# Ledger of designs, part 26: peptides against a protein of PDB entry 3J47

Target 1, 121 residues: chain A of PDB entry 3J47
Amino acid sequence: IRLTNQLKSLKGLQSKLKDVVEYLDKVINKELPINHTILGKLQDVFNLLPNLGTPDDDEIDVENHDRINISNNLQKALTVKTNDELMVIYISNLVRSIIAFDDLIENKIQNKKIQEQRVKD

## One batch from the design tools (peptide; made by RFdiffusion4, then SolubleMPNN)

Design b1_p12_8_s4 (from b1_p12_8, 7 letters changed)
Fold by OpenDDE base, seed 1:
Structure b1_p12_8_s4 (fold): chain B 121 residues (1-121), chain A 12 residues (1-12)
Amino acid sequence: as target 1 above (121 residues)
Amino acid sequence: IDKINELIKKLE
């Protein structure tokens, strides 16, 4: 139940993140108008994410055609980095849940053996 | 054993 609920919650978060990406792609492609309320909420979410990559402050130079490719590469790098960080957090929480469960089973087996000994004395 | 399998199902 707890592990299944965590996995379901993560799948729900993954779906919502996909919907946000699809919305951003439609706004970038000018298919949808920029909604400042949605943009403000996205900025709040991004400010809560560890390490939105600082563009390495090195290299001033090249005019106007690279800014769209840099924006797409930065958005792709931020999307990949955010996905990898979320996957690491997920795997870490899954592993912690498995370990804590194994420890609980072992403690329950030991406590049962101790009770069965006390009933024989 | 059965009581452990019940605890497994409660944590899943």
Scores: peptide ipSAE 0.021, ipTM 0.481, DockQ to the pose 0.068; fails the geometry check
Fold by OpenDDE base, seed 3:
Structure b1_p12_8_s4 (fold): chain B 121 residues (1-121), chain A 12 residues (1-12)
Amino acid sequence: as target 1 above (121 residues)
Amino acid sequence: IDKINELIKKLE
């Protein structure tokens, strides 16, 4: 459930990013008018993103293959790191749930012993 | 074991 909710949230983010790309493609192709309010919000999102390999705004020249690989490697490294952190949280919650279950069994055994003593007196 | 598998399913 928690992992499925995280995956659902990530898929929802991926869908929104796809819708943004499709919107930008339509604007570039002059199929839609430029909406400055949408572009401003996208700029704010890009400014809040930790350095996802935007080439400095001063060289629109045609060699984007290696920069896409570096951006993909950073995004992959961040995704792997996030997955490892989530795995540690998952194992920690599993261990905590096992301990809490053991304590519940012990409490049930103790309560049963107390009831058996009260029936012998 | 079965409760661990149930907890795994709850975490998924």
Scores: peptide ipSAE 0.022, ipTM 0.566, DockQ to the pose 0.079; fails the geometry check
Fold by OpenDDE base, seed 4:
Structure b1_p12_8_s4 (fold): chain B 121 residues (1-121), chain A 12 residues (1-12)
Amino acid sequence: as target 1 above (121 residues)
Amino acid sequence: IDKINELIKKLE
């Protein structure tokens, strides 16, 4: 039940991301007018995303080397920090799942004891 | 072990 709900939520997020891509493709193809309010909200989402890797742009233009290195070092530091934060959240959820599993084992042991008592009476 | 695997399947 809990894992199925998490998988359903992730599938729902995947569907919404697909709808966003399809919208952007229609805007690029000039099938829909540019909506600045939607683009502003997408920019806010991208600004809240941990900057997951510009592919190694060791080939884009020799004139901005100091600004690109500061951006790539900040991006790598933000990616590492986000990975560490996600690991702490993952461990916390794992511990919570282990506790809930232990409670379920104990509840089944108790239910088995109650059934064994009812067969002896 | 088998009862643990059955419990995991009920949490899914």
Scores: peptide ipSAE 0.022, ipTM 0.524, DockQ to the pose 0.072
Fold by OpenDDE base, seed 2:
Order: structure tokens, then sequence, then C-alpha cells
Structure b1_p12_8_s4 (fold): chain B 121 residues (1-121), chain A 12 residues (1-12)
């Protein structure tokens, strides 16, 4: 349920991003007038994005092609790092659930032994 | 095992 809801939310975001791209293409092609309010809100979104296209402060003179490659490499590195962090959290929660289950089984075994002793006395 | 699979299904 939670994972399905997260996936549904991500698919909804992807659809909205596609609608934004289609809007920008129509504005570029002069099919729609420029709406400065929409462009201002898009600029606010871009300013909140992590700078995926920083050349390290030492590479101000890299051609637009090398900046796109660096951006793609940083995006991949962030995606891999996020996946590894989520995997560690998942494994940690799985291990905690197994330990709590083992403790429950041990507590049931001990309670059974105590009941069997009380029936013999 | 079956309880773990039930927990996974509740998380999905």
Amino acid sequence: as target 1 above (121 residues)
Amino acid sequence: IDKINELIKKLE
C-alpha cells in the first residue's frame, strides 16, 4: 500500500513534468503567448533544484557538452547514492523485524516452560 | 516466512 502510493505519486509527478515540457515547447514554437507568471514559478522550481550542472568551481570554461555530461554523471551518482541509502534503511528495518520475531518466539518458549512447570506442581 | 510476506504486502 505505501510503496504503491509512492509509485502512484511519482507517476503523477512525471505526468505533470511532461505537461510542463509540452507547455514550454508550445511557447518556444510561438503557438502560445509567454505567460510571465508561469515562467516565474518555473524559475522558482529550477532555483530549488540541486545544481546538477555545477562544474566544480575550477571548470568555469567547460563547453556546454561537457557540462551536460557532468550533470548526467552527478544525477546518476545521486540516484545510486539514494538507492544505496534506501537499501541500508530497508535491510536495517528487516533485521529489526527478525530480531523482534526471534525475541517473541523465545518469550513464547519460556512462557510454555513456566506453564508446564506449574501444571506439574 | 509467511508473516514476513504479509508485512511486505502491507507495505506495498
Scores: peptide ipSAE 0.024, ipTM 0.561, DockQ to the pose 0.080; fails the geometry check

## One batch from the design tools (peptide; made by RFdiffusion4, then SolubleMPNN)

Design b2_p13_1_s1 (from b2_p13_1, 7 letters changed)
Fold by OpenDDE base, seed 5:
Structure b2_p13_1_s1 (fold): chain B 121 residues (1-121), chain A 13 residues (1-13)
Amino acid sequence: as target 1 above (121 residues)
Amino acid sequence: DLLQKLLDLFDKI
């Protein structure tokens, strides 16, 4: 019973990981727009992955020190890359918001001019 | 000008 439940949970996790890969492939192929909320949740998962692969502090073998340094360097590289990606996303959303406000202001100015013309006729 | 306001915003980051 316990082993069957663990195997069912692992198959469920594998299916969810496949759904994530398929989503990322569709985003890379420009078939779907980037969803920043999904990207942030994927970041949370990737930031937790190195902590799931750290052996509990109870096996000091000299071969694990190079793997811990590689995992810390990979985690640092992923954190830097993701901070840069989030910065580009933030700037892109800011630019989009500024353009949308300009279009809104121009539309309001044009609508006001049309109303002022209709009151003079 | 929107472009100038955008540039002035980038110069502050």
Scores: peptide ipSAE 0.026, ipTM 0.623, DockQ to the pose 0.012
Fold by OpenDDE base, seed 1:
Structure b2_p13_1_s1 (fold): chain B 121 residues (1-121), chain A 13 residues (1-13)
Amino acid sequence: as target 1 above (121 residues)
Amino acid sequence: DLLQKLLDLFDKI
C-alpha cells in the first residue's frame, strides 16, 4: 500500500513535469503566448529548489562536471532575473512614496495658508 | 522639483 501510493505520486509528478516542459517548448517555439503567471510560479519553484549543482562528495565523474556547470548557470540566470524584477518593484515603490510625500507637502502648505487666512478675518 | 529628485535618485542607484 505505501509503496504503490509513492509510485502513483511520483508518476503524477513526472506527468506534471512533462506538461511543464511541453509548455516551455511551445513558448520557446512561439506556438503559445507567454503566460507571466505560469512563469512566475516556475521561478518560485526554481528558487525553492536546493542547489542542483552541489554533488554530495561521492560521485565526481567527469560527465557530471558539464551538468553541474549548466545547473549553476541556470540557477545564476534565474537569480539575476529575480533580482532585476525585485529592483523594478523597489524603484516603483520608491517613486510612489516620493509622489505621496510631495502630495502631503502640498496639502500641508495649502492647509497652513487656509489657517493663516482664518486668523486674519 | 519632483522629476529632478527622481533623476537624482536614479543617479545614486
Scores: peptide ipSAE 0.031, ipTM 0.657, DockQ to the pose 0.011
Fold by OpenDDE base, seed 3:
Structure b2_p13_1_s1 (fold): chain B 121 residues (1-121), chain A 13 residues (1-13)
Amino acid sequence: as target 1 above (121 residues)
Amino acid sequence: DLLQKLLDLFDKI
């Protein structure tokens, strides 16, 4: 039962990967327009994959050099996009932290003025 | 001061 369910799940994953390849081939051939939402989800999947483009340096025939260059260019393109997305998130969180800190300082100044008034009455 | 530090950060990106 457990092994049969794992094999069924793996066959389901293989079918879904084939559907993705067929979609990418149709987009490359200009048979379908580029869907940015599908492309974004594919990039998220590739960012979760271990480095598929470092074959261990011990068996590279000259025919693999073009595939290694394509994989290195894909990894660089994914790294640049991930860096740009992380930069926008970092700036947004930094701006929010600065505003929240300014509001906290203003609140402390107002509370101090209220306490100084209560000591004079 | 905090607003100026924020502007100086945007000018570095």
Scores: peptide ipSAE 0.029, ipTM 0.628, DockQ to the pose 0.012
Fold by OpenDDE base, seed 2:
Structure b2_p13_1_s1 (fold): chain B 121 residues (1-121), chain A 13 residues (1-13)
Amino acid sequence: as target 1 above (121 residues)
Amino acid sequence: DLLQKLLDLFDKI
């Protein structure tokens, strides 16, 4: 029972991974429009994958070393891209906050001048 | 004063 359930879950995961590959191939071939929400969720999945580039030091076949380097380069590229996108969002929010504070300061200065005029008349 | 502190913070990032 437990082993049969694990095998069923693994076959289900394999089918879902195949569906993702077929989707990515269609996006690469420009047969489907890029869905940014799907790509964001795929990036989150790849960021949550344990570093597939740390096989414990006991199976260094030369074919595994090249696959390990490709996996590490992909994870690094996804991490860099995510950091750059977050940096642009952060800077944009910071600039928006600075402008909103400038408008608030100017409005307070103008309101103070109007009050000082009303006390002199 | 507050605007200048926010600009100085932006120039530091």
Scores: peptide ipSAE 0.030, ipTM 0.647, DockQ to the pose 0.010

Design b2_p13_1_s2 (from b2_p13_1, 7 letters changed)
Fold by OpenDDE base, seed 4:
Parts: structure tokens; C-alpha cells; sequence
Structure b2_p13_1_s2 (fold): chain B 121 residues (1-121), chain A 13 residues (1-13)
């Protein structure tokens, strides 16, 4: 019973991973628009994956060198993309802050002109 | 490039 449930869960995970591969292939081929929400959730899944390049300290077997290089390339590609996304958010917030500061200056200048007119009448 | 790398990793899992 436990082993059959684990095998069923693993087959269900394999099916979902296949659906994600098919989705990514369609997005690469420009058949589907890039959904940033799906892509963000996929990044969260990869960030929650145990670091596929930490050998659990119990098997220094020579087959892990390709897995470590793949994991390091993944982590680097995810880190670069996360940095680019954070940079766009940072620039957008900076621009919004500059615009809000300009609007505040303009409002202060207008209020000063209105007060100077009211003192002359 | 990034999407292809993500795809190539999903194909290796």
C-alpha cells in the first residue's frame, strides 16, 4: 500500500513535469505568450528544490560532476534573471519616486503663487 | 537562452 501510493505520487509528479516541459516548449516556439506568473512560480519551485549540486556528503561518485555543473548553471541562470527582474522593479520604483517628487515641487510652487496672490488683494 | 536552459533542466529531471 505505501509503495503503491509513492509510485502513484511519483507518476503524478512526472506527468506534471511533462506538462511544464510542453508549456515551456510552446513558449520558446512563441506559440504561447510568456506568462510571468507561471514563470515566477516555476522559479519558486526551482528555488525550493534541494540544491541539486550539493552532494549529500555520503557519495563522492564521479557521475555527480555533470549534475553539479548543471545545477550551478541553473542557479546562475535563475540568479541572473532574478537580479534583472529586481533591477527593473528598482528602476520603476526610482522613476515613480522622482515623478512623485516633481509633482510635490509643482504643487508647492502653485500653492506659493496662490498665497502670494491672496496677500495682494 | 534562459527558457531553453530551464527546459533542458526539466528534460534531465
Amino acid sequence: as target 1 above (121 residues)
Amino acid sequence: KLLQELLDQFKKL
Scores: peptide ipSAE 0.021, ipTM 0.587, DockQ to the pose 0.147
Fold by OpenDDE base, seed 1:
Structure b2_p13_1_s2 (fold): chain B 121 residues (1-121), chain A 13 residues (1-13)
Amino acid sequence: as target 1 above (121 residues)
Amino acid sequence: KLLQELLDQFKKL
């Protein structure tokens, strides 16, 4: 029973990984439009994966050097994209803050004019 | 480039 449930769960994970591969192949081939929500969730999955380029110190074979360079390039490319997304959020928050300050200044000018009229009457 | 590298990592899992 426990082994059959583990095998069923592993087959379910393998099917989902295959569906992700097929989706990415279709997006690369321009058969499907890029869905930013799906790509964001895939990035979250990669950021939660343990560094696929730290073998615990017990297998120095020449095949690991290419894996370490690929994982470092992937992590760097994900970091650049995350920095670009954070920059867009920062600029959007800066613009919202400028608008909110402009509205605050205009409201203070109007309130001052209303008070100056009430002192003349 | 990035999408291809993501795909190549998923094919290794």
Scores: peptide ipSAE 0.019, ipTM 0.577, DockQ to the pose 0.162
Fold by OpenDDE base, seed 3:
Structure b2_p13_1_s2 (fold): chain B 121 residues (1-121), chain A 13 residues (1-13)
Amino acid sequence: as target 1 above (121 residues)
Amino acid sequence: KLLQELLDQFKKL
């Protein structure tokens, strides 16, 4: 029972990976338009994967150096894009916080003026 | 280029 359920789950994952490969082939061939939401989710999946560019240190073949450089370049490109997305969110939250502080300062100045008028009457 | 690299990584899995 446990082994049969694990094999069923693994076959389900393999089917989903095949669907993603078929989608990417259609986008490369210009049969489908680029969907930025799908590409963003695929990027999140790659950021959660262990670094696919470390073969265990035991086979130095010259063909692995180009594949390691490609995987490192892909990982760097994905990291830069994630940092840019986080930077836009950070700036948006910073601007919102500055506006909320300005409104708070203005409200405190108005309340102080109202109290100073009530002490003169 | 980036889409081809993504595809090549998915074919390695």
Scores: peptide ipSAE 0.018, ipTM 0.567, DockQ to the pose 0.169
Fold by OpenDDE base, seed 2:
Structure b2_p13_1_s2 (fold): chain B 121 residues (1-121), chain A 13 residues (1-13)
Amino acid sequence: as target 1 above (121 residues)
Amino acid sequence: KLLQELLDQFKKL
C-alpha cells in the first residue's frame, strides 16, 4: 500500500512534468504567448532544485561534465535574467528618487522666494 | 535562450 501510493505520486509528478515540457515547446514555437507568471513559477522551481550539476565529490565521470555545463548554463541564464530585472527596478527607483529630489529643490526655491517677498512688504 | 535552457532541463528530468 505505501509503496504503491509513492509510485502513483511519482507517476502523477512525471505527467505534470510532461505537461510543462509540452507547454514550453509551444511557447518556444510561438504557438502560445509567454505567460510571465508561469515562467516565474518555473524559475522558482529551478532555484529550489538541488544543483543537478554538483557531482557529489565522489563521481568524476565524463558524463558529469556535460551535466555540470548544462546546470551552469541554467544558473547563468537565471542570474542574467535576475540581474536585468533588478536593473530595471533599480533604474525605476533611481528615476523616482531624482524626480522627488527635484520637486523638493523646486519647493525650497519657491518657499525662499515667498519669504523674500514677505520681508519686502 | 532562457526558455530553451528551461526546456532542456525539463527534458532531462
Scores: peptide ipSAE 0.020, ipTM 0.581, DockQ to the pose 0.155

Design b2_p13_1_s3 (from b2_p13_1, 8 letters changed)
Fold by OpenDDE base, seed 5:
Structure b2_p13_1_s3 (fold): chain B 121 residues (1-121), chain A 13 residues (1-13)
Amino acid sequence: as target 1 above (121 residues)
Amino acid sequence: DLLQKLLNQFKSL
C-alpha cells in the first residue's frame, strides 16, 4: 500500500512535469502566448528544487567539487537573471495597467461631464 | 532565450 501510493504520486508528478515541458515547447514554437504568471510559478518550482539537478553527493570523489560549484553558481546566476527579467516584465505590466486605469478614469470623468451638461440643457 | 533555458532546466530533471 505505501509503495503503491508513492509510485502513484511519482507518476502523477512525472505527468505534471511532462505537461509543463509540453507547455514550454508550445510557447517557444509561438503556438501559445507567453503567460508570465505560469513562468513565475515555474520559477518558484525551480527555486524550491535547487538540489534535484545535482547528481547525488552520495559518492565521495574530491575531483567533482569544482564542477558542482560551477553548476550551482551557473544555476544561481540563471535564477537571478530570470528573476530580474520577470521583475522587468512585472513592472512593465504594472505600468501598462496603471496607464489603462488612468485612461479609464479620464474617460469616465469626461462621460460624466457630458451627462451633467445634457441634463442642464 | 529565457524560455529555452527554462525548458533545458526541465529536460535536465
Scores: peptide ipSAE 0.022, ipTM 0.494, DockQ to the pose 0.130
Fold by OpenDDE base, seed 1:
Structure b2_p13_1_s3 (fold): chain B 121 residues (1-121), chain A 13 residues (1-13)
Amino acid sequence: as target 1 above (121 residues)
Amino acid sequence: DLLQKLLNQFKSL
């Protein structure tokens, strides 16, 4: 029973990984539009991969060291890309805040002029 | 490029 459930769970994971590969192939081929929600979830999976790919210290084959370095470089590249996207969002929010402050200042100046006119009449 | 690298990593798992 326990082994059959583990095998079923592993087959389920393998099917989901295949579905992700097929989705990425279709996006690369421009058959499907880029879905930012799917890419975000894939990025979350990649951010968790370094914690899953620590070999317990008993089989450092030289071929695994190159795969680990490539994985780490890809994770760093994904992190940099997310930081750049967050920076664009941050700048956009700063610009919106500056415009909203300018509109607020103009409204305060107009209201002050209207009050100063009402005190002179 | 980045999507192709990402795909190649998923194919290596």
Scores: peptide ipSAE 0.025, ipTM 0.518, DockQ to the pose 0.153
Fold by OpenDDE base, seed 3:
Structure b2_p13_1_s3 (fold): chain B 121 residues (1-121), chain A 13 residues (1-13)
Amino acid sequence: as target 1 above (121 residues)
Amino acid sequence: DLLQKLLNQFKSL
């Protein structure tokens, strides 16, 4: 039962990876327009894949050096784009936190003025 | 170029 479910899940994953390859081939052939949302999700998948560009240092003939350089250049490009997206999210959250802090200070000043008026009546 | 590199990585999995 457990092994049969794992094999079914793996076959389902293989089918989905094939659908992604067929989509990328159609986009390269200009049969489909580039969808930035799909490319963003593919980037998320690659960021979750550990080290497709570091073969363990123990067996690589000279023909693998070009594949390693291509993989390392793609990982670097994906890392740079992810860092830029995270920096925009960080700045947006920082600005939101500053505004929420200003609103909290103003609310405390207003509440203090209302209490000082109630002590004079 | 980037799309062809992505495709080549998916074909290597």
Scores: peptide ipSAE 0.025, ipTM 0.504, DockQ to the pose 0.171
Fold by OpenDDE base, seed 2:
Structure b2_p13_1_s3 (fold): chain B 121 residues (1-121), chain A 13 residues (1-13)
Amino acid sequence: as target 1 above (121 residues)
Amino acid sequence: DLLQKLLNQFKSL
């Protein structure tokens, strides 16, 4: 009973992974539009995957070394892309904050000049 | 490029 349930769960996971592969193939072939929400969730899945590039130093088969390099290169590419996207958001928010401070400073200077004029009249 | 790398990673799982 317990082993049969684990095998059923693993087959269910394998089916879902196949559906993701088929979706990505259709997106690459431009048969489907890119869904950014799906890609974001797939990125979260890759960030939650144990680093498939750290087998403890005791089983270096040559086939694992190429998989390790591919996994590390993908994780690095996802991290760089995420950092670049976050940097654009950060710069945009920084620029908005600077403009809002400049407008506030200019408004305070103008209000002070108007008050100084009203005290002289 | 990134989508192809993503696809290749899923095909390797």
Scores: peptide ipSAE 0.024, ipTM 0.517, DockQ to the pose 0.152

Design b2_p13_1_s4 (from b2_p13_1, 6 letters changed)
Fold by OpenDDE base, seed 3:
Structure b2_p13_1_s4 (fold): chain B 121 residues (1-121), chain A 13 residues (1-13)
Amino acid sequence: as target 1 above (121 residues)
Amino acid sequence: SLLGKLIEQFKKL
């Protein structure tokens, strides 16, 4: 029972991967318009895959050099995009922290002024 | 305000 369910789940995953490949082929052939939402999700999947396009050092066939260059270019492009997204998040968090710090300073100054007025009365 | 200056910098990007 458990083994049969695992095999069924794996066959289901294989079918979904085939559908993704067929979609990408249609987009490459200009049969379908580019959907940026689908491409974004595919990029997230690729970012979760370790070592896309490093052939194991032991199969240096000369015909694979172009495929290695394409895979390295894809990995580089995905890395650049991920770094740009992380940079935007970092800047946004930095700005929020600076605003919170400014508000804290202003609140401390106001509290000090209120205490100094209460001591004079 | 500091917030106003920050918004102005973001509009230049």
Scores: peptide ipSAE 0.033, ipTM 0.658, DockQ to the pose 0.011
Fold by OpenDDE base, seed 5:
Structure b2_p13_1_s4 (fold): chain B 121 residues (1-121), chain A 13 residues (1-13)
Amino acid sequence: as target 1 above (121 residues)
Amino acid sequence: SLLGKLIEQFKKL
């Protein structure tokens, strides 16, 4: 019973991870728009993942302090890079929204002018 | 246009 439940849970996790990969592939291929909320959650997941870049060297040897610092620096650098990328994407989406809003306002103004001319004629 | 003003502000950064 316990082993079967663990296997089922692991299969469920594997399926979810596959869905994440498929989503990322679609985003990379520009088939789907970038969702900042999903990317933020993925970043949180990566931040919670134990440093997968430390091979489980089962060797308890004292030299691991420098590797931990390198992995932490890499993770920090990746976090900074990801934050900068997310910021650029956020700004890009904001600018697109502002342009769309300006176009909408201009269209409304033009439509109003046309309607006012039709009422005078 | 609002877009023109935005571009002008971005050029000042």
Scores: peptide ipSAE 0.031, ipTM 0.642, DockQ to the pose 0.011
Fold by OpenDDE base, seed 1:
Structure b2_p13_1_s4 (fold): chain B 121 residues (1-121), chain A 13 residues (1-13)
Amino acid sequence: as target 1 above (121 residues)
Amino acid sequence: SLLGKLIEQFKKL
């Protein structure tokens, strides 16, 4: 019973992973439009993946070295992309904050001038 | 405007 449920869950995960690969292949081939929500969720999954590039010390077959390098390059590329997106968001928020402060300062100066006029009358 | 100066700095990056 427990082993059968684990096998069923693994088969379900394998099916979902195949569907993701098929989706990515169709997107690469321009058969489907890019869905940013799906790509964002995939990036989250890849960011949660442990370093797939740490060889457990025991089986350095030459074929694993190329796969490890590809995995590390993919992880680095995803990290760079995520950092660039976060940087753009940060800069955009910084600019909005600066504009809001400028408007606040201008409003404060105007209000002060109005108060000074009312005290002179 | 402050906004204009900011946009000008961003165009230089």
Scores: peptide ipSAE 0.032, ipTM 0.660, DockQ to the pose 0.011
Fold by OpenDDE base, seed 4:
Structure b2_p13_1_s4 (fold): chain B 121 residues (1-121), chain A 13 residues (1-13)
Amino acid sequence: as target 1 above (121 residues)
Amino acid sequence: SLLGKLIEQFKKL
């Protein structure tokens, strides 16, 4: 039962990975529009993967070196893109905070003017 | 508006 469930889960993961590859191929071929939400989720998945570019030094077969370099380049590219996206989010939040602060100041000024008018009447 | 000024500053960058 446990082994069968693990095998079923692994097959399910393999199917999902295949669907992701097919999606990416369609996006690369411009058959589908880029969905930034899907790319962001994929990026999160890749950021959670163990650093595939640090094989333990001991068994680097020459064929693994190219895969390692590709993996490191991919991880680096994903990290850079993540940083850029995080910067945009940070700036957006900063802008929202500034606007909210301006609205708060304006509301305080208006409330003060209303109070001053009520005291004159 | 502050928003308008902010957008204008971002366009200059």
Scores: peptide ipSAE 0.033, ipTM 0.657, DockQ to the pose 0.012

Design b2_p13_2_s1 (from b2_p13_2, 9 letters changed)
Fold by OpenDDE base, seed 3:
Structure b2_p13_2_s1 (fold): chain B 121 residues (1-121), chain A 13 residues (1-13)
Amino acid sequence: as target 1 above (121 residues)
Amino acid sequence: LQDIFNRYDELLK
């Protein structure tokens, strides 16, 4: 049961990390505009990753199984939180784009009406 | 959204 839950949590983290990499690749390839708020949140995740215990500095000792579980839970919580924040930012930008498009259509309709009035006078 | 599409369609006529 505990190992199955750890594996499920790790697979969840791996999926979310893949989604972040795919997003970054799209930004690097200029397929998506650079969002500084998304990048700031990713930087916060990367700044916390070294504190999650990289296995590559100097304590190979067998007490780390509970610390690895705590780090995986914290990394999971951070990844889920980041994913939810990125989703909210994405939806917010989509809504702003829709509003800006609405305002553009309204301004264009008003300009068309003014031009049609000028042609009748 | 629907009102935006309706106004866009009116602009195209």
Scores: peptide ipSAE 0.178, ipTM 0.811, DockQ to the pose 0.009
Fold by OpenDDE base, seed 2:
Formats: C-alpha cells, sequence, structure tokens
Structure b2_p13_2_s1 (fold): chain B 121 residues (1-121), chain A 13 residues (1-13)
C-alpha cells in the first residue's frame, strides 16, 4: 500500500513536470503568451528547490564547466539518497512480510497441536 | 528462513 502510493505520487509529479516543460517550450517558441502569474509560481518553485546549480556565493571563479559538474553531482547525490531511502523501505517491508509469515506458520502449528490433543481425549 | 521452512515441512507431515 505505502510503496504503491509513493509510485503513484511520483508518476503524478512526472506528469506535472512534463506539462510544465511543454508549457515553457510553447512560451519560448512564442506559441503561447507569457502568463506572468504562472511564471511567478514557477519562479517560487525554483527558489524552493535546493540549489541544483549555484555553489554558494563564497567560492571564487569556478569555470562554467565546473558549475555544471557541481550541479550534476548534487542531482546525483539526491538520486542516490532517494534510492537508498527506497531500498531501506523495501527491505523493511520484506522483513515485516517474513515475520508475518513466521507468525502465521507458528499459529498453524499451534492449531494443529490443539486439534491432535482434542482427538486423543 | 531455514527454521520457517523446517516448521512448514513439519506442518505438511
Amino acid sequence: as target 1 above (121 residues)
Amino acid sequence: LQDIFNRYDELLK
């Protein structure tokens, strides 16, 4: 249930991001007028994103090539962290399923023993 | 895991 809801939410986010890209492409190509309200909301979203592309203003003149590498490193680090978190959730759900199966087998063993005792009396 | 399988096999006997 929880993992299925996360996958559904991620697919929903991916669809919305695609709709935003398609809108921006149409605005760049002058197929649609610039909506300043939509642009302001997109700017608010980009300002709330962890800075995927600016080193803090306190480090000296890194050539434009190194800024792109730092941006790619942060995106990679966020992707790895997200993968590790999902892996921990997956393993935790697998372990809970194994424990629940163990308890089910133990309950069946106990029920079999109780039934065998009732047939001997 | 092995103990779970051993207990399951005991139920089938």
Scores: peptide ipSAE 0.191, ipTM 0.815, DockQ to the pose 0.007
Fold by OpenDDE base, seed 5:
Structure b2_p13_2_s1 (fold): chain B 121 residues (1-121), chain A 13 residues (1-13)
Amino acid sequence: as target 1 above (121 residues)
Amino acid sequence: LQDIFNRYDELLK
């Protein structure tokens, strides 16, 4: 019973991680707008990963110092990678907003020109 | 960017 529940929870987590990756891929491919709330929730998950990967403080015999350093280096590398990914996502939003603003200006110029022609006729 | 600003300034005239 306990092992079956753990396997079910792990399968549920794997499905959710897959949904996140698929969402991020769609965002990178510009198929979906970026949702800052989803990114905030992902940051919260990554900030909780250290607390999920450290065994609770009840068995740190002094032989784990190299495993703690490897875990901290992996965590730091994941945090840096995540920050760089979020930065690329943010820049991609700025570029989309600039393009949308460009299109808005062009549409306004065209509308102004059409109105000026109608006033001269 | 500069071309966007130039067109925006033309729109304001």
Scores: peptide ipSAE 0.151, ipTM 0.800, DockQ to the pose 0.009
Fold by OpenDDE base, seed 1:
Structure b2_p13_2_s1 (fold): chain B 121 residues (1-121), chain A 13 residues (1-13)
Amino acid sequence: as target 1 above (121 residues)
Amino acid sequence: LQDIFNRYDELLK
């Protein structure tokens, strides 16, 4: 009963991780809008991964030290990748905000010129 | 960027 419940919980976690990957792929492919709240929660999950890889203090065999180093290297690589993706998203949003601000300024200049012409006539 | 700032400054005058 306990092993079957653990396997069911692990399969549930694997399904949820697959749903997250599929969501990220849809966001990368521009099929879905970027949700900053979801990305923040994913960043928090990656930052908490160091605490998910500590085996309970009772099984430090030498085979676990190599697995811990591999896990830490994979986790660091995933954290760096996520940081780089967030940086690209940040720059892209900054550029979009600058373009939208440019269009707003141009519209205000045109409106000012139209008002100044109407006051001279 | 610089042209955006220059046009924004012109709007404030």
Scores: peptide ipSAE 0.181, ipTM 0.811, DockQ to the pose 0.009

